# Designs tried in a protein design run: peptides against a protein of PDB entry 4N78. Part 93

Target 1, 186 residues: chain A of PDB entry 4N78
Amino acid sequence: HFQVICRLLGYQGIAVVMEELLKVVKSLLQGTILQYVKTLMEVMPKICRLPRHEYGSPGILEFFHHQLKDIVEYAELKTVCFQNLREVGNAILFCLLIEQSLSLEEVCDLLHAAPFQNILPRVHVKEGERLDAKMKRLESKYAPLHLVPLIERLGTPQQIAIAREGDLLTKERLCCGLSMFEVILT
Target 2, 155 residues: chain B of PDB entry 4N78
Amino acid sequence: MAELQMLLEEEIPGGRRALFDSYTNLERVADYCENNYIQSADKQRALEETKAYTTQSLASVAYLINTLANNVLQMLDIQASQLRRMESSINHISQTVDIHKEKVARREIGILTTNKNTSRTHKIIAPANLERPVRYIRKPIDYTILDDIGHGVKW

## One batch from the design tools (peptide; made by RFdiffusion4, then SolubleMPNN)

Design b2_p14_6_s3 (from b2_p14_6, 6 letters changed)
Fold by OpenDDE base, seed 3:
Structure b2_p14_6_s3 (fold): chain B 186 residues (1-186), chain C 155 residues (1-155), chain A 14 residues (1-14)
Amino acid sequence: as target 1 above (186 residues)
Amino acid sequence: as target 2 above (155 residues)
Amino acid sequence: VEDLILEKLREMRA
């Protein structure tokens, strides 16, 4: 689903969706969630110490449950605050999955374009073969596929310009060093 | 442009008219040859004359058809060349627009990006003072209260 | 016959 969304929206559509999601998240955080957090802070026990480990996990849990009983039993916390937190969580997950899907698409594009851009894979050398000779053979094999040099030789000035720009756009991808998700987390 | 116009307006229509005219002429020649053969005392000579007229007529028609065909082919070649040029121009414009749109899109999404950095997780710090053992009475915990918390997104 | 036609066509082209 996310791959299809990425393909359908493209960079522009993804940007728009991400911006709108950020606005929604910001609104939720600064609005309802903040209000509930402030209220919760007011009703929080003034003194809540870590119980002894001898009580075990169940005992410790019961201790905290008792200390926070009034908070947990607050009906609006479950119905409104937790719901908003779920929405925020869903938005974050959505952004993460979109970025991952986009990165995969970008990597695939880079891999497919590599033979046409004079990007050769790392070659495994068998015993008795010279690395240089093998690399030379690969270079010779893929040399006719180098698109920009080919167009520079055979194409019009306009075609050359387009080819160069296209080549640059193909090489420059977000997955090479940029992250959207980190921005969302800030 | 002038050549194409000449072909479309003058040469091809002219060639078609010539072919139509030739049909009428051929009918006249045929009638002549038939009558000449019937009326001639020397049938062999009349036959030879008919053969000559037939050959001439066939050659003439063949020439007219060939000329017309060549003109039509030339016209089609010119039109094909024009279409190819137009296609090339359209493709160039389309590619330019696509590149521009892509650049704009990348600028927009670029605003939402930062350099990839590994964030360090915060270490849990143990409290300095352990609480003195106070006897805690266990109350039964109803875990059903948590059942509605943390619904994983079923995508 | 074909040769004769071709010859006549050549004459007509001249």
Scores: peptide ipSAE 0.015, ipTM 0.664, DockQ to the pose 0.005
Fold by OpenDDE base, seed 2:
Structure b2_p14_6_s3 (fold): chain B 186 residues (1-186), chain C 155 residues (1-155), chain A 14 residues (1-14)
Amino acid sequence: as target 1 above (186 residues)
Amino acid sequence: as target 2 above (155 residues)
Amino acid sequence: VEDLILEKLREMRA
């Protein structure tokens, strides 16, 4: 699903969606969630001593449950605050998954374009064959597919310019060194 | 453009008219030949004249058709060439626009990106002090101590 | 041959 979304939206669409999600998340965090957190902090017991270890894990849990009973039983916390947190979480996950999907698409594009851009994968050399010889053979095999040099030789100046720009755009992808998700986290 | 215009406005219409006129003339020639053959005392001579006219007429029609056909073909070739040039121009513009749009889109999404910090995975520094396993002494928990802390509704 | 020519001439008149 996310791959389809990435393909449908493209860079522009993804950018717009991400921007809007950031706005929503910011609004939720700075608004409702912040208010609830502040309120919760105010109602939190000022003095919560660590119960003695002698009470064991169940006793300690019961102690904290008792101390936080009013907070846990606050209906609005469950219905509103947790829902907002869920929305934030979903937004974050969405961004992550979109970025991952986009990265996959970009990698695929790079791989598909590679033979046309004189980018050859490292060939696994079987034991005993010279790596250099295989690479030269591969280079020779794919040399006719090099798009930019071909167009430079046969094309019009306008075509050459377009080809160069296209080549550059093909090579420069976000997955090579950029992360959107890191921006979302910050 | 001048050549195309000449073909469309003068040469092709002129050729069509010439062909039509030729058709009318051929009918007259046929009538003449028929009458001449019937009225002539020398049938052999009349026949030879008819043959000559027939050959000439066929040659003339063939010439007219060929000329007209060539002009039409030339016209079509010129038009096809013009269309190809237009197509090429449109394609060039389209590609330029697409590249531009892509650049804009990439700039926009780029603003939402940061460099992947190859942050060296901070070695999870194992806490130096292994918390000594606190021997869990199961002492019976006296829960009565918690009775006084709750806002008990004094019924 | 004469008949053929006459026939062609008649066809042209058609």
Scores: peptide ipSAE 0.017, ipTM 0.665, DockQ to the pose 0.004; fails the geometry check
Fold by OpenDDE base, seed 5:
Structure b2_p14_6_s3 (fold): chain B 186 residues (1-186), chain C 155 residues (1-155), chain A 14 residues (1-14)
Amino acid sequence: as target 1 above (186 residues)
Amino acid sequence: as target 2 above (155 residues)
Amino acid sequence: VEDLILEKLREMRA
């Protein structure tokens, strides 16, 4: 599903969606969540000491339950605050999955373009074969597919310009060195 | 443009008219040949004359048809060339627009990106002296060491 | 031969 979304939206659509999600997350964090956090801080016990170990796990749990009784009983925490946190979490997850899906699409594009851009994969050399010889054969095989040099030789100036720009746009992908998710986390 | 116009407006219509006129002329020639053959005392001479006229007429018609056909083919070639040029122009415009749109999109998404911190994995220089793997002797974990940390039970 | 020529001439009329 995310792959389809990435294909349909493209870079522009993804950018718009990500920007809007960031706005939503920001609004939730700085608005409703912040208000609830402030309220929770007000009702938080001022002094919370570790209970004695003699109470065991059940006793410790009961102790904290008692200390946090007012917070746990706050109905709006479960219904509103947690829902907002879920929304934030979903937004973050969405962004992550979109970025991952986009990266996969970009890698596929790069792989598809590679034969046309004189980018050759590392060939597995069998025992006794020279790597250089195989690489030369591979280069010779794909030499006619080199698009930019071909167009530079046979094309019009306009075609050459378009080919160069297209080549550059094909090579420059986010997956090569850019991350959106890191920006989302800041 | 001028050549195409001449073909469409003058050469092809003119060729069609010429071919039509030739039909009328051929009919006259045929009538003449028939009458001449019937009336002539020297049938051999009349036949030879008819053959000559027939050959000439066929050659003339063939020439007219060939000329007309070539003009039509030339017209079609010119039109095809024009269409190809138009297609090329449209494609160039389309590609230019697409590239522009892509550049804009790249800028927009670029604002939402940062460089991946390639943590240079420091080459963990393996210390040269591989200390002999000390045989893991399972010493019972003395948990009493933790008795002084936190709320440990002081036995 | 004569008839053939006459026939061809007639065909040209048609």
Scores: peptide ipSAE 0.016, ipTM 0.668, DockQ to the pose 0.004; fails the geometry check
Fold by OpenDDE base, seed 4:
Structure b2_p14_6_s3 (fold): chain B 186 residues (1-186), chain C 155 residues (1-155), chain A 14 residues (1-14)
Amino acid sequence: as target 1 above (186 residues)
Amino acid sequence: as target 2 above (155 residues)
Amino acid sequence: VEDLILEKLREMRA
């Protein structure tokens, strides 16, 4: 599904969706969640000492349950705050999955474009074969596919300009060095 | 453009009219030849005259048809060339627009990105042996680095 | 031959 979404939206659509999601997340964080956190901080016990280990895990849990009873019983925490946190989490996951899917698409595009851009795949050298010879053979094989040089030779100035720009855009992909997800986490 | 206009407005219509007129003239010639043959005391002479007129008429018609056909072909060639030029122009515009849109999209998404923390690229310990400047074999962009990013999401 | 020519002329007239 995310792959289809990425294909359908493209960079423009993804950007729009991501921006809107960021707005939503920001609104949730700065609005409802912040208010709940502030409220929770106000009702939080000022002094909560670690109970003695002698009480065991159940006793310690009961202690904290008692200390945090007011927080746990806060109905809006479960219904609204946790829901908002869930929404934020979903948004983050969505962004992650979109980025991953986009990266995959970009990689595919790069791989498909590679023969046309004088980018050769790593060649597995069989035992006894010279890497250089294989590479040379591959270069020779794909040389006619080099788009920009081909267009520079056969095309009009306008076509050459378009080909160069297209080549640049093809090479410059987000997956090569950019991350959207890191921005979302900030 | 002037040539195409001349073909469309003058030469081809003129050729069609000439061909139509030739039809009328051929009818008159036929009538003349028939009457001349019937009325002539010298049938052989009349026949030879008829042959001459027939040959002349056929040659004229052939010429008219050939001229008209060539003009039509020329017209079509010019039109085809114009269409090709228009197509090229449209394609160029389309590509320019697409590139522009892509650039805009890239900028928009770019503002939402930051540099990937490149894990410590293991110092490619340049093997001590300065490998001879291997011809700028464009190091195949090892897209395998990206292979690990996509494997997990069998969605 | 004469008749053929006359016939062709008639055909051209028709």
Scores: peptide ipSAE 0.016, ipTM 0.665, DockQ to the pose 0.004

Design b2_p14_6_s4 (from b2_p14_6, 5 letters changed)
Fold by OpenDDE base, seed 4:
Structure b2_p14_6_s4 (fold): chain B 186 residues (1-186), chain C 155 residues (1-155), chain A 14 residues (1-14)
Amino acid sequence: as target 1 above (186 residues)
Amino acid sequence: as target 2 above (155 residues)
Amino acid sequence: VRDLILEKLEKARA
């Protein structure tokens, strides 16, 4: 589904969706969540000492549960705050999945374009074959497919310009060094 | 354009008219030959004359058809060339627009990106033993695993 | 007959 979404939206659509999601997340974080966090901070016990480890994990948990009882029982925390956090989480997950899907599509595009751009795949050399010989064979095989040089030889100046620009756009992908998800986390 | 116009407006219609007129004339010639054969005391001479007219008529029709056919072919070639030029122009414009749109889109999405912190991936020392490319069995990413996480977006 | 037709056809190509 995310792949289909990526294909449908393209870079432009994805950008728009991500921007809107960021706005929503920002609004949630700076609005409702912030208010709840502030309220929670006010209600938080000022002194919560770590109980003695001798009480064990269950005892410690009970201690904290008791100390935080009022917070945990706060109905709005469960219904509104956690819901908003869930929404934020969903947005983050959505962004992650979109980025992953986009990266896959980009990688696929790069792989498909590689023969036309003089990018040779790493050839698995079978035992006994010379890497150089295989590389030469591959170069010879794909040499006629080099699009930019071909168009430079046969095309009009306008076609050459378009081919060069297209080639550049094909090579430059987000997956090569850019991450949207990191921006979202920030 | 002038040549195409001349072909469409003058030469091809003219050729069609000539062919039609030829049809009418051939009918007259046929009638003449028939009557001449019936009325002539010398049937052999009449037959030879008919043969001569027939040959001439066939040659004339063949000429007219050939001329018309060539004109039509020429017309089609010119039109095909025009269409190819138009197609080329349209393709050029389309590609230019697409590139522009892509550039705009990339700028927009680029604003939302940061450099991947490439953790200094330790030089993946290619293990000396070329681990057999584990057949990437593309396990379909079961996105349903995420269905339970967050608001149940029924995808 | 064929020669006459061919001659006319050749004239048409010229």
Scores: peptide ipSAE 0.017, ipTM 0.678, DockQ to the pose 0.006
Fold by OpenDDE base, seed 3:
Structure b2_p14_6_s4 (fold): chain B 186 residues (1-186), chain C 155 residues (1-155), chain A 14 residues (1-14)
Amino acid sequence: as target 1 above (186 residues)
Amino acid sequence: as target 2 above (155 residues)
Amino acid sequence: VRDLILEKLEKARA
């Protein structure tokens, strides 16, 4: 689903969606969540000491549950605050998954374009074959597929310009060195 | 443009008219040949004359058809060339617009990106003494030790 | 007949 979304929206659509999500997240954090956090901080026990280890894990849990009973029983916490936190979490996850999906699409595009851009994979050399000879054979095999040089030779000036720009756009991808998710977390 | 216009407005219509006129004339020639054969005392001569007219008529029609066909073909070639040029122009514009849109889109998404923190691969200073790779025996983590700890759902 | 037609066609191509 996320792959389809990435394909449908493209870079521009993804950017718009992410910007809007960031606005929503900011609004939730600075609005309702902040208010609840402030309220919770006021209601929090001023003195909550660690219970003695002698009570064991169940006793310690019960102690904390008792200390936080009023907070846990606060109905609005479950209905509003946790819901808003869920929305924020979903937004973050959405952004992460979109970025991952986009990266996969970009990698696929790079792989598909590679033969046309004089990018050859490392060839596994069988015993007895010279790596250089095999690489030269591959280069010779794919040389006619080099799009930009081909168009430079046979195309009009306008076609050459478009081919060069297209080649550049194909090579320059976000997955090569950029991350969106880090920006979203900030 | 002038050649195409001449073909469309003058040469092809003219050729079609000529062919139509030829049809009418051929009918007259046929009638003449028939009457001549019936009225002639020398039927052999009349037949030979009819053959000659038939041959001439066929040649004339063939010429007219060939000329018309060539003109039509020429017209189609010119039109095809014009369409190709138009297509090329449209494609060029379309590609230019697409590239521009892509550049704009990339700028927009670029604002939402930061450089991947490539952890500077600390030069793994290979310790001089290659300690023999101690065969990492994966001890299976027995999670059953935790089965008695916590309010886990007793399945 | 054929030769005559061919001759006329050739003249049309010239």
Scores: peptide ipSAE 0.018, ipTM 0.674, DockQ to the pose 0.006
Fold by OpenDDE base, seed 2:
Structure b2_p14_6_s4 (fold): chain B 186 residues (1-186), chain C 155 residues (1-155), chain A 14 residues (1-14)
Amino acid sequence: as target 1 above (186 residues)
Amino acid sequence: as target 2 above (155 residues)
Amino acid sequence: VRDLILEKLEKARA
């Protein structure tokens, strides 16, 4: 699903969605969630002594449940605060998954474009073969596929310009060194 | 442009008209040849004349058809070339627009990105010296030290 | 007949 969304939205669409999500998250965090957290901090028991270990785990749990009963039973906490937290969580997960999906798409694009851009994979050399010879053969094999040099030789000035720009855009991808998710976490 | 216009407006219509006129003339020639053969005392001469007219007529029609066909082909070639040029221009514009849109989109998404802190995963240089696994001597954690801390029953 | 036709066709190509 996320892969399809990434394909449909493209860079522009993803940017718009991410910006809007950030606004929503910011609004939720600075508004409703902050208010609830402040309120909860105020109503938290000031003196909550650790119960004696003799009560065992069930007794200790019951003790804390009793001490926090008013907070747990606060209806607005479940209906509003937890829902908002869920929304924030979903937004974060959405951003993460979108970025991952986008990265995969970009990597695929880079891999597909590589033979046309003189980017050759390191070939596993069987024992006894010279790596240099194999690489040279590979270079020779793919040399005719180099798009920019080909267009520079055969194309019009306008085509050459477009090819160069296209090549640059193909090479420059977010997955190469940029992260959106890190921005979202800040 | 001038050549195409001349072909469309003058040469091809003119050729079609000429061919049509030739058809009507051929009918007249055929009638003449038939009548001449019937009325002539020298039938052999009349037949030879008919053969000559037939050959001439066939040659003239062939010429007219060939000329017309060549003009039509030339017209089509010119039109095809014009269409190809238009297509090329449209493609160029389209590609330029797409590249521009992509650049704008990338700028927009770029502001939402930060550099990946590639934590230089220090190549865990396998220490050359296999540090002998320090025998993890499990010292039993003496929990009795905590017996005096809290409400625990001293057994 | 063929020669006459060919001659006219050649003239048309010139």
Scores: peptide ipSAE 0.017, ipTM 0.675, DockQ to the pose 0.006
Fold by OpenDDE base, seed 5:
Structure b2_p14_6_s4 (fold): chain B 186 residues (1-186), chain C 155 residues (1-155), chain A 14 residues (1-14)
Amino acid sequence: as target 1 above (186 residues)
Amino acid sequence: as target 2 above (155 residues)
Amino acid sequence: VRDLILEKLEKARA
């Protein structure tokens, strides 16, 4: 589904969606969540010491449950605050998954374009074969597919310009060195 | 454009008219040949003359048809070439627009991106001392060491 | 008629 979304939206659509999600997240964090957090901080016990280890995990849990009973029982916490946090979480996950899907699509595009851009993968060399000879054979095999040089020889100046720009756009992808998710986290 | 216009307005219509006129003329020739054959005392000579006229007439019509056909073909070729040129122009414009749109889109998404921190590949400093490959002696894993760890069933 | 046909043939050959 995310792959389809990426294909459908493209860079522009993804950018718009991401921007809107960021706005939503910001609004949730600075608005409702902040208000609830402030309220919760006010009602939090002023002194909450770690209980003795002798009570064991169940006892410690019960202790904290007791100390936070009023907070846990606050109905609005579950219905509103946690829901908003879920929305924030979902938004973050959505962004992550979109970026991952986009990266996959970009890699696929790069791989598909590679033969046309004189980008050859490292070939497995069998015992006794020279890597250089095999690589040269591959280069020779794909040489006619080099789009930009071909167009430079046969095309009009306008076609050459378009081909160069297209080649550049094909080579420059987000997955090569850019991260959206890191920006979202900051 | 001038050539196409000449073909459309002058050559092809002219060729069509010529064929029509040829039809009328052929009818006259046929009538002449028929009358000549009936009136001539030398039927063999009349027949030979008719054959000559027939051959000439057929050649003329064939020429007119061929000329017209060639003109039509030429017209179609010119039109096809013009269409191809227009298509090429439209495609170039379309590609230019698409590239521009893509650039704009990339600028927009670029604002939402930061450089991936390429973790400095720590130069794997090969330890100078190639420790001699210690022959991996498969020591049987003594699981009895784990017997004292956890709530094992004391048999 | 003969001359007309000949003239057209001549024009066609030219």
Scores: peptide ipSAE 0.018, ipTM 0.676, DockQ to the pose 0.005; fails the geometry check

